# Ledger of designs, part 248: peptides against a protein of PDB entry 6TME

Target 1, 324 residues: chain A of PDB entry 6TME
Amino acid sequence: NRLKRAYIALQAWKKAFYSDPFNTAANWVGPDVCSYKGVFCAPALDDPSVLVVAGIDLNHADIAGYLPPELGLLTDVALFHVNSNRFCGVIPKSLSKLTLMYEFDVSNNRFVGPFPTVALSWPSLKFLDIRYNDFEGKLPPEIFDKDLDAIFLNNNRFESTIPETIGKSTASVVTFAHNKFSGCIPKTIGQMKNLNEIVFIGNNLSGCLPNEIGSLNNVTVFDASSNGFVGSLPSTLSGLANVEQMDFSYNKFTGFVTDNICKLPKLSNFTFSYNFFNGEAQSCVPGSSQEKQFDDTSNCLQNRPNQKSAKECLPVVSRPVDCS
Target 2, 324 residues: chain A of PDB entry 6TME as posed
Amino acid sequence: NRLKRAYIALQAWKKAFYSDPFNTAANWVGPDVCSYKGVFCAPALDDPSVLVVAGIDLNHADIFGYLPPELGLLTDVALFHVNSNRFCGVIPKSLSKLTLMYEFDVSNNRFVGPFPTVALSWPSLKFLDIRYNDFEGKLPPEIFDKDLDAIFLNNNRFESTIPETIGKSTASVVTFAHNKFSGCIPKTIGQMKNLNEIVFIGNNLSGCLPNEIGSLNNVTVFDASSNGFVGSLPSTLSGLANVEQMDFSYNKFTGFVTDNICKLPKLSNFTFSYNFFNGEAQSCVPGSSQEKQFDDTSNCLQNRPNQKSAKECLPVVSRPVDCS

## One batch from the design tools (peptide; made by RFdiffusion4, then SolubleMPNN)

Design b2_p24_4_s4 (from b2_p24_4, 9 letters changed)
Fold by OpenDDE base, seed 4:
Order: C-alpha cells, then structure tokens, then sequence
Structure b2_p24_4_s4 (fold): chain B 324 residues (1-324), chain A 24 residues (1-24)
C-alpha cells in the first residue's frame, strides 16, 4: 500500500518534469519504485516487514519542472535532496504529511513564493537548505524554535528583520547572505549555544553590532560583510576564542581595531577593509603575522596604503555613532 | 527490536552521508 502511494507520487512527479536532460527518470516505469534512479527504499520504522520509500536524491540532475501535490503521498521520506535542478513554483503544502522529514534540500532551484512554512510542520527536521532560490517575504520566527542543525537561507529574496528568536536556535551553521534583510542583528544572537558558522553577507543590515556576539565561544566563521553596520567593533569580540574567519568589510564601521581582536588565538583571516576605521593595533597590520592574514584596505588609517582620502573620512570619522 | 534498531542505524548512516556530502 505504501509503495503504491509512492508510485502514484513519483509518476505524478515524472509528469511534472518539463525537461530531464540526463534522463534521470527514464527508468521510472512500473510499480517497482525502489528500482527508480534517485529513489531509495528501506524497511519502515513502524513495520520492518514493509518496504517504503525513505529517501530521494535527485541532486545535480538539471531537471526542469515543479513539485506536484502528490508528493505528499511519500509519507515515509526522511531524506529529500533535489538540489541543482530547475524546479520552479512553490513547495506544496501537502508535504506536511512527510512527518519523518529529516533533511530537506531544495537549494539551487527556481522556487518562488514566501518561506515554505511546511518546513515548520516537520517535527524531526534537522537540515534545511533552501538557498539559491527566489523565496521572498519575511522569515518566520518559528524557524529558530526548531531543533535544526543547519539552516541555509542565502541567495534568496527574503526581507524584513532577522527574528529575535534566533537566540533559540540550536543550529551550528546559519546563512543569511545575499538577501534583503534589514535592521539590527538581534542581541539574542549571543544565546546561540551551538553556533559555529554564521554569514550575513550582502544584506541591508544596519545599526551597531550587539555586544552579545562576543558570547559566541564556538563560532569559527563570522561574516558580516557588505552591510550597513555602524559604530565601533564591540570590545567583547575578544571573547571569540575559536573564530578563524572574520569579515567586517564593506560596512560603515568607525573607531579603532584593537589588539584584543587581532590577537584572537584561532584567528586565521580577519578582513575589515572598506570601512572608516581610523586606527589599528600593530597586531592588525597586514604582514605583521605569519599565521594571520589581515586586510585593512580602504579605511581611514594613517600611514597605510590604499586608504580613503581625508575628504571622504572626515565627515564620518568626526561624527562617530554612539553604540552605548 | 533488533530489526528496528538496525533500520534506525542504517537510516542514520544515510543521513550522515547526505549531510557530509553537503557540507564538504
């Protein structure tokens, strides 16, 4: 019965293909769905005597089409990976019936519409990758209430502010890059207890960096480049004991880049170029370390190459933003 | 049951494999 439902779903999906350049679905014929390319079967968790479709892997198939509602019949699927295709339309709400969903990867497609809220209905979801699509609108705050390990949102059309619920997230990696997020980074960010990598690149974020960033002891990658951040770097950044890659370039930061930041023990690459910093510690100077790489290009630093003119610097440096 | 545990482990291994491939 379960395989019959799977057959209906998969045949509906095949019918929804506009193009299959690699003939991935060429063998999607007949009731033996477990032999279908990209379809993986396993014994059902509730009944080992029953074989069910447990996984889909159509990564890199370059398939054009859409996801039909009949995919909701794949109720035993825990792994759904269809990245690097040309699927369009919306994620069907019928996928709410896939209660075993564990990893959902629809990245590198042409999906549109608001955030696929059906992902919020999956109680066991750990991996969510919807990057490189055309999803739009606000990010639902409930996404960070889920016990996710990874959240990839980059390269979409998301707008509005980052939810304050971010502090509740248990994710080790979160990407916001290349969207239209605005406002400040929530102070609750410091509560992300499992965070290793966070990327804010290329948004419309602004304001001062919250001091609470310094509480992210497990962070190895912190990239806030290409935004509208202002003020000085928080002194609490000295608490980033495990940060390896840090990028604050292409913002409107001012003040002094301190020794405490540049001497972070695991720091390998620190880029703070294209800001309005008016001073840096000797430890921050490019070439000062064999183990660390720095970039201080296009700031307001004295006696350094490739800096902004006094004319460009004076209006900004003379009016520092008070983040207190 | 032993069968259920085996299936669970197999699924977890597949999950790990998929995840590892995506993070590499």
Amino acid sequence: as target 1 above (324 residues)
Amino acid sequence: SAASEKNRKALEEKRKAFRDSLFS
Scores: peptide ipSAE 0.023, ipTM 0.601, DockQ to the pose 0.064
Fold by OpenDDE base, seed 1:
Structure b2_p24_4_s4 (fold): chain B 324 residues (1-324), chain A 24 residues (1-24)
Amino acid sequence: as target 1 above (324 residues)
Amino acid sequence: SAASEKNRKALEEKRKAFRDSLFS
């Protein structure tokens, strides 16, 4: 019996709670699992006359505990939302049995270990949110082979390079922010045909920005701030017809910030502060537009306020990195 | 479908929340 299996799973989970401040699982008693707080039932896909546990929503429950392997018995779950808790440990491999998984949100917890490869086993997964945890190690390239709509990886301990398979991703939003990723942004990034938002904030990325970024026609948010990028901004950035928010601050960029970038039609905010730019077009000057906000602080610009000293600029500006 | 639309809206809300955290 499917509900009986669910009962076993949920009771095991309740037993795995160390703290339940809001008494969320107080009513997790008895065989009627569909009445459990945070448990949602629906007709089974294979038999509409059978009721199954289709979703879990324990968001913001502040529950401390771990995910026991018995959760693998919840084979009908398509929605698993347990963000903003204090769950620790690893994601159980037994969750591979949840073949209907569609949305998996374990964000803002205390999970550890490598990337939860069990997520790769879910054929129908569309939404993956594992941000604000302590996942570590390299990102498996296979994650971008999946037909995901959203991939949230930010605020973890991931390291190594960003896989070149990123170009295969169908996701509209991908976050890498606040990890330990290193190396260059793959040139294949331009192949992300559905990409709207991508965030690289606060990593150890380096090298030149690939020209292929300019092929991201649907991008509305592009943030590469707080990394170690060098060289000039690609001229192909003029192709970002829909970009609204763009941030290159806190890098080691050099060269001239051009009109064709600052005049992008939907650009609302463009931050290129804390770099080593030695020139900017008039259209890039803060205050030059009522519709656009610019920040050119702490560069090597002439006749602009709050710039770096000549002593700081000269060693870098005199040795520009050739990205060609 | 209605379900798909609901999911889309939920995703957009998550995107917005994330953006707000970054650009606030």
Scores: peptide ipSAE 0.024, ipTM 0.608, DockQ to the pose 0.052; fails the geometry check
Fold by OpenDDE base, seed 3:
Structure b2_p24_4_s4 (fold): chain B 324 residues (1-324), chain A 24 residues (1-24)
Amino acid sequence: as target 1 above (324 residues)
Amino acid sequence: SAASEKNRKALEEKRKAFRDSLFS
């Protein structure tokens, strides 16, 4: 009996709660699991006459506890939403039995350990949100082989390089922000055909930006701020026909910010502050447009306010990195 | 940003469509 298995799983989970401030699981009593708060049932896909647990939603319940292995008995779950809790430990490998998993949101918790590779075992997964946790180590390259629509990884402890397989991703939104990623952005990034938004904020990425970024025709948001990027901005950025928000601030970029970038047709905000740019086109000057916002603060620009001192600029500007 | 919100909305619509297919 599928609901009996669900009962076993849910009771084990309730037992794994250390704190339930809102008494969310107070009604988790008895065999009628479909009446449990945060538990949603639906007809089984293989037999519409059978009712199964298809979804869990415990978002914002502030529950402290862990995920017990018995959760693997919830084999019919397609939606698992437990964000904004205080769950700790690791994601159980037993969840590999949840082959119908479509949306997995464990964001804003206290999960630790390596990337939850069990997510890679779910053939139908479309939405993965593990942001605001303490996941660490390398990002498995296989994550980008999956047909995901969204990948939220920000605010964790991931390190090492971004896998070159990123180009295979079909996701529209990908966040890497506030991790410990290092190395260069892979050139394969330009192959992300469905990408609308990508965020690299606050990592340890370095090197030159790949020219292939300019191939991201559908990108509306591109944020690479607070890293260690060097060299000039790629001229191919003129190909970002749909970019609205672009941020390269807090890097070590040098060179000239060109008209071709600042005149992008959909550009509404372009921030390139806190770099070592030594020139900018007139179209890049803050206040030059009513429709576009620019920030050129703390560069090495002449005749502009709030720039770096000559002492700070000269050592860097005099030795520009050639990215060609 | 407005652009980010639009992206999130688009994702939500896809998610909603799937949920509706399961529970309706």
Scores: peptide ipSAE 0.505, ipTM 0.929, DockQ to the pose 0.891
Fold by OpenDDE base, seed 5:
Structure b2_p24_4_s4 (fold): chain B 324 residues (1-324), chain A 24 residues (1-24)
Amino acid sequence: as target 1 above (324 residues)
Amino acid sequence: SAASEKNRKALEEKRKAFRDSLFS
């Protein structure tokens, strides 16, 4: 019965394919769905004697089409990976019936519409990858209430502010990059107790960096480049004991890049180029360390190459934003 | 930037790690 429902779902999906360049679904014929390419069966959790469709992997199949509502019949699916295709439309609400969903990867497709709130309905979801699509609108605050290990949102059309609930997230990696997020980074960011990697690249974020960033003891990657951040770097960044990759380039930062930041013990790459910094410690100078790479290009630094002109610097440096 | 590229690669590697665990 479960496999029959799966058959209905998969045949509906095959019918929803506009193009299958690699003939991935060529063998999607007959009732033996477990033999279908990209379909993986396993014993049901509630009855080991029953075989069910537990996973879908159609990654890199270049399939054009959409996700039909009949996919909601795949109620035993825990792994759904269909990245690097050309699926369009919206994520069906019927997927709420997939209560075992554990990993959901629809990245690198052509999905549109608001954030797929159906993802919020999955109680056991641990991995969410919706990057490289055309999702738009506000990010639901509830996304960070979920016990996710990874949240990939980059390269979409999300806008508005980053929810303050971000501090509740238990995710180790979160990407906001290449969206239209605006406003400040919430001060609650420092409460992300499991955070290893966070990326804000290429948004419309602004304001001062919150001091609470320095509380991210486990962060190894922090990239806030290509935004509109202002003010000085928080002195509390000296608390990033495990940061390896740090990028503040292409912002409007001012002030002095301090020794305690550049001497962070695990720091391997620190890029603060294309800002309005008017000073840096000797430890921040590119070439000052064999273990660390720095980029101070296009700031307002004295006696350094490739800096902004005085004409460009003066209006900004003379009016520093007070973040206190 | 070079740092951003490295960050991107790191994220891709992490993503790959998740994918590699699929059905293994």
Scores: peptide ipSAE 0.025, ipTM 0.538, DockQ to the pose 0.171

Design b2_p24_5_s1 (from b2_p24_5, 12 letters changed)
Fold by OpenDDE base, seed 5:
Structure b2_p24_5_s1 (fold): chain B 324 residues (1-324), chain A 24 residues (1-24)
Amino acid sequence: as target 1 above (324 residues)
Amino acid sequence: MSVAEKVKKKLREELEKLYPFLPP
């Protein structure tokens, strides 16, 4: 009996709660699991005459606890949303039995350990949100082999380089922000055919930006701020026909910011402040357009306000990094 | 609506076709 298995799982989970400040699980009593707050039942996909637990939504419940292995008994769950809680520990490997998993949101919790590789076992997964946790270590390359639409990794403790497999990703949104990623952005990034938004904010990324970024024709948001990128902006950025928000601030970029970048047709906001740019086209000057916002603060630009001193600029500008 | 929100909405709509009683 599928509902009996669900009952066992949910009761085990209730026992794994350390605190339930809103009494969310107060009605988690008895065999009628479909009446449980945050538990949603539906006809099974393989047998419409059978009612199964198809979804869990405990978002914003502020529950403290952990995920017990018995959750692997919820084999019919396609939606698992438990964001904004205080769940700790690791994601159980037993969740590999949830073969219908479609949306997995454990964001804003206290999960620890390596990347939850169990997520890689779900054949139908489209949405993965593990942001605002304490996941650590390497990002498995296989994550980008998944047919995901959204991947939220931001605000964790991930380290190492971004996998070259990123180019295989079908995701429209990928966030790397506020981790410990290092190395270069892989050249394969240009192969992300469905990419709309990518965010690299606040990592330890370095090197030159790959020219292949210019192949991201569908990107609307590109944020690479607060890293260690060097060299000039790729001329191929002129290919970003749909970019609306672009941020390269707080890096070590040098060279000239060109008209071809600042005149991008959909560009609404371009921030390139806190770098070492030594020139900009007139079209890049803040206030030059009513439709576009620019920020050129704290560069090495001549005749512009709020620039770095010659003392700060000279050592960097005089030794440009060759990205060839 | 952010792109992320649009994606979530789309995915939810697809999921609701399979499970119409899931919360929006």
Scores: peptide ipSAE 0.213, ipTM 0.842, DockQ to the pose 0.550
Fold by OpenDDE base, seed 4:
Structure b2_p24_5_s1 (fold): chain B 324 residues (1-324), chain A 24 residues (1-24)
Amino acid sequence: as target 1 above (324 residues)
Amino acid sequence: MSVAEKVKKKLREELEKLYPFLPP
């Protein structure tokens, strides 16, 4: 039966633990898997008379180990949360058998290898959190073809460009932060109809910001800090009617920061420090508003404190990148 | 509550509809 398969899987997993400092699996003994700590049973969706393992929650257990292939026997699992552990190795391909997977959280672990393509095989996946691991290589473009609500990729070793398929994403939250992504932000970004929060912090992204960012009407958080972006801020950013937090700091932006950006109706925090901006509107000046916080530190602004020297500014400001 | 938290909450609610006995 399904619980027997679950027993095999869970016992294999227990054997794959190198350390269980909180003795989380201490009660993982015997056939009654539904009594196991962190294991949750429910009636099967296809047969309510059958009890199945529907969820795993081992969050914050500090368990060291790996995910054995026998976990593929947990075919009824829809919730798999194992964040804040010390699991290592790769995500088993056998997890493709978990066709009910809805929430997959393996964040804050020591997983390695390429993007876990098994996540692409789950037809009902809505939540993917693989942040704070050591996943590497290219991001599969197919990730954004999936009907995900949240995609957390930050603090990994992903490289290459952001796929153009990003515009197909239905996610409200996407994090790319602290990877090795390079190239431009795709123009298709403006097609992300459900996007609320997007974070690009601390990558090797470059080029001009696409004008299409201004189409992101539902965005509340836009953080592109700590990259290599150049040129002026798109005038279309005035279209970000719901943006509350915006960060462009630690880039190579030039030009003038306009009223149309700084007067965005929901803007509460706008950081554009550590760039090469050579002018700002009065509405952008720190302290100009009680409702908005601005940081213009370390730019090429005249008559502002803590700016770059003329020697540092001149070579960059005199050769603005044309983003037209 | 962050958007991420709201999303997670919403998803959990949907999951609980499918599996009523899952802990919140």
Scores: peptide ipSAE 0.057, ipTM 0.729, DockQ to the pose 0.580
Fold by OpenDDE base, seed 1:
Structure b2_p24_5_s1 (fold): chain B 324 residues (1-324), chain A 24 residues (1-24)
Amino acid sequence: as target 1 above (324 residues)
Amino acid sequence: MSVAEKVKKKLREELEKLYPFLPP
């Protein structure tokens, strides 16, 4: 009996709560699990005459506790949303039994350990949000082999390099922000055909930006701020026909910011402050356009306000990194 | 829409409010 299994799972979970400040699980009593707050039932996909637990939504419940292995008994769950709680520990490997998982949101919790590889076992997964946790270690390359629409990894403790498999991703949104990723952005990034938004903010990424970024025709948001990138901006960035928001601030970029970048047709905001750029086109100057906002603060630009001193600029500008 | 579709739609709508940048 599927509902009986669900009952066992949900009661085990209730017992795993350390704190339920809003008494969310107060009505989690008795066999009628479909009446439980945050539990959603639907006809089973394989048998419409059978009612099953299809979704969990405990978002913003501020529940402290952990995810017990008995949650693996919720085999019909397609939507698992438990963001903005205080769940701790690891994601149980028993969740591999939830083969219908479509949307998995455990964001803004206290989860620890390596990347939850159980997410790789879900064949139908489209949405993965594990941001604002304490996940650590390497990102499995296989994550980008999944047919995901959205991948939120930001605000964790992930380290190592970004996998080259990123180019295989079908995701429209990917966030790497506020981790400890290092190394270069893979050249394969240009193969992300569905990409709309990508953020690398606040990592330890370095090296030159790959020219292949210019192949991201559908990208609307590209943020690589607060890293250790060097060299000039790729000339191929002129190919970003749909980019609206672009941020390269707080890096170690050098060279000239060109008209071809600043005149991008959909560009609304372009921030390249806190670098070592030694020149910019007139079209890049803040205030040059009413439709576009630019920030050129704290570079090595001549005849611009709020720039770095010659003492700060000279050692870097005189030794530009060649990315060719 | 099936009951399952309705539930998914509702949850999706709530998710989209939190994540307006999600693909349709």
Scores: peptide ipSAE 0.029, ipTM 0.647, DockQ to the pose 0.076
Fold by OpenDDE base, seed 2:
Formats: structure tokens, sequence, C-alpha cells
Structure b2_p24_5_s1 (fold): chain B 324 residues (1-324), chain A 24 residues (1-24)
């Protein structure tokens, strides 16, 4: 019986709770698992006459505990949302049995260990949110081979380079922010045909921005702030026909910020502060437009307020990195 | 509504087609 298996799983999970401040699992008693708070049942896809546990939603329950291996008995679960709890440990490999997994949200928890490779085993996964945890190590390249719509990786401990497979991703939103990613942004990034939002904030990324970024025609948000990027902004950025928010602040960029970038048709906010730019077009000057906001603070610009000293600028500006 | 929220909404709608008795 599928509900009997679910009962075993849910009772094992209740036993794995260290703290339940809102008494969320107080009604997790008896065989009627469909009455459990945060447990949602539906007719099985293979047999409509059979009721199964199709979803878990324990968002914002502040539960402390871990995920026991018995959760692998929840084989009919398509949505698993345990956002904003205090669950710790690793994601159980037994969850590979949840072959209907569609949305997996374990964000804002205390999970540790490597990337949860069990997520790669789910053939129907569309939404992956593992942000605000302590996941570490390398990002598996295979994550971008999956037909995901959303990938949230931010605020973890991921290291190493961004996989070249990123160009294969069908995701509309990808966040890398506040990790320890290093190296260059892969040139394959321009192949992300469905990309709307990408965030690289607060990593150890370096090198030149790839010209292929300009091929991201559907991107509305591009944030590469707080990294170690060098060289000039690619001229191909003029191809970002739908970009609304663009942030390159807190890097080591040099050169001239061109008119073609600042006049992008959908651009509403462009921040390029805290770099080493030595010139900007008139269209890039803060206050030059009522429709667009610019920030050119702390660069090497002439006749602009709040710029770096000549002493700070000269060593960097005199030795520009050639990205050609 | 952010792009992320739009994606979530779309995904939920798709899931509801599979499981029509799931709560929103």
Amino acid sequence: as target 1 above (324 residues)
Amino acid sequence: MSVAEKVKKKLREELEKLYPFLPP
C-alpha cells in the first residue's frame, strides 16, 4: 500500500525532528497521512483510484532536524518544499526513488556536503532551489544538461569553475551569487537561449567577460558585481536588447563605457561603480536620462565626482588587460 | 512579479495539471 509506505516515511521524519516550534507535526498521528499538516495527497498518475502523497510543503516551519533515508518511500512526491527550516545533514540518496520530482526546494536550511547529486537522477525536475545552505565542492556539469527552468545555487560554499555545460541549460533563471566560484565565465554562456536572469554576485570569478554574453537576447537581469573581472566591457553587450538591470560594480574593469551599452533600449539601471574605467559616453553619465539610472562612482573618470585618486588609477589604467 | 516568481507560477500550473487536487 502506497499510503502505508508514506506513513512509515513521515513517522520516521517526525522522529528525526529535534525541534518543531509551531507544532507542525502535532497532528502527524495515525495512518491517515493525507490529513497531516503540510502533506498533500492526490490520485496517483498511474491509477486514479489510488490516493498517494504527491506533495510536501513545510515552508517556514522553523523545524530543526534531518532528512531520514525513509523519505525515499515517498515515491509519488512531485513537490518537496521545506524552505526556511533548520534541517541539517545531507540530502538522502534514497530520494532517487522519487522519480516524479518536479519542484525541489530545500533553501534556507543547514544542509551540508557536496552538491546533492540525487537531483541529477530526477528525470522530470524543473525547479531546483538549494540556496542559503552550506553545500560545498564542485558544481557537477550535468546539472546544466537537465531541462530545468530555475536553478538557485546562491549563498552556499561551492568552489571551482563554472561548468562549460552552462550553455546547454534551458533555465530562465540561474543564481551563482555568494559562493566561491573561480575562473572565467564560459564562452558557452551565449547559448543559453531561455535565460532571463543570471546572477554572479560575490564570487572569485576573473578574466575577461566573454563576447558571447551579447548573444543573450532574452536576458533582463545580468549581475556580475563583486568579482575579479578585468579588461574592457565587450562591445557585443550592445546586443542585449531586453536587459533592464545590469551590474558590473566592484570589479577591475578598465577602458571606456560606450554609448552603445548605455543606450540599450530596455536598460533601466546600469551600475558600473568601483572599477577602473577611464572614460564614459555622455549617455552613461548619471542624471543624463530620466528613464535610466547610472552609477559611475569610484572609477578613473575625468571631471566626475567621487572618483579614485590618480595614485590608485595610474598603475591599473596604464596596464590595461587585452581581452582580444 | 519577478521572473523567478513567474517561473514558479508556471511550474505550479503545470504540476496542477498532473495533480489537479493539489492545493495551490
Scores: peptide ipSAE 0.049, ipTM 0.744, DockQ to the pose 0.606

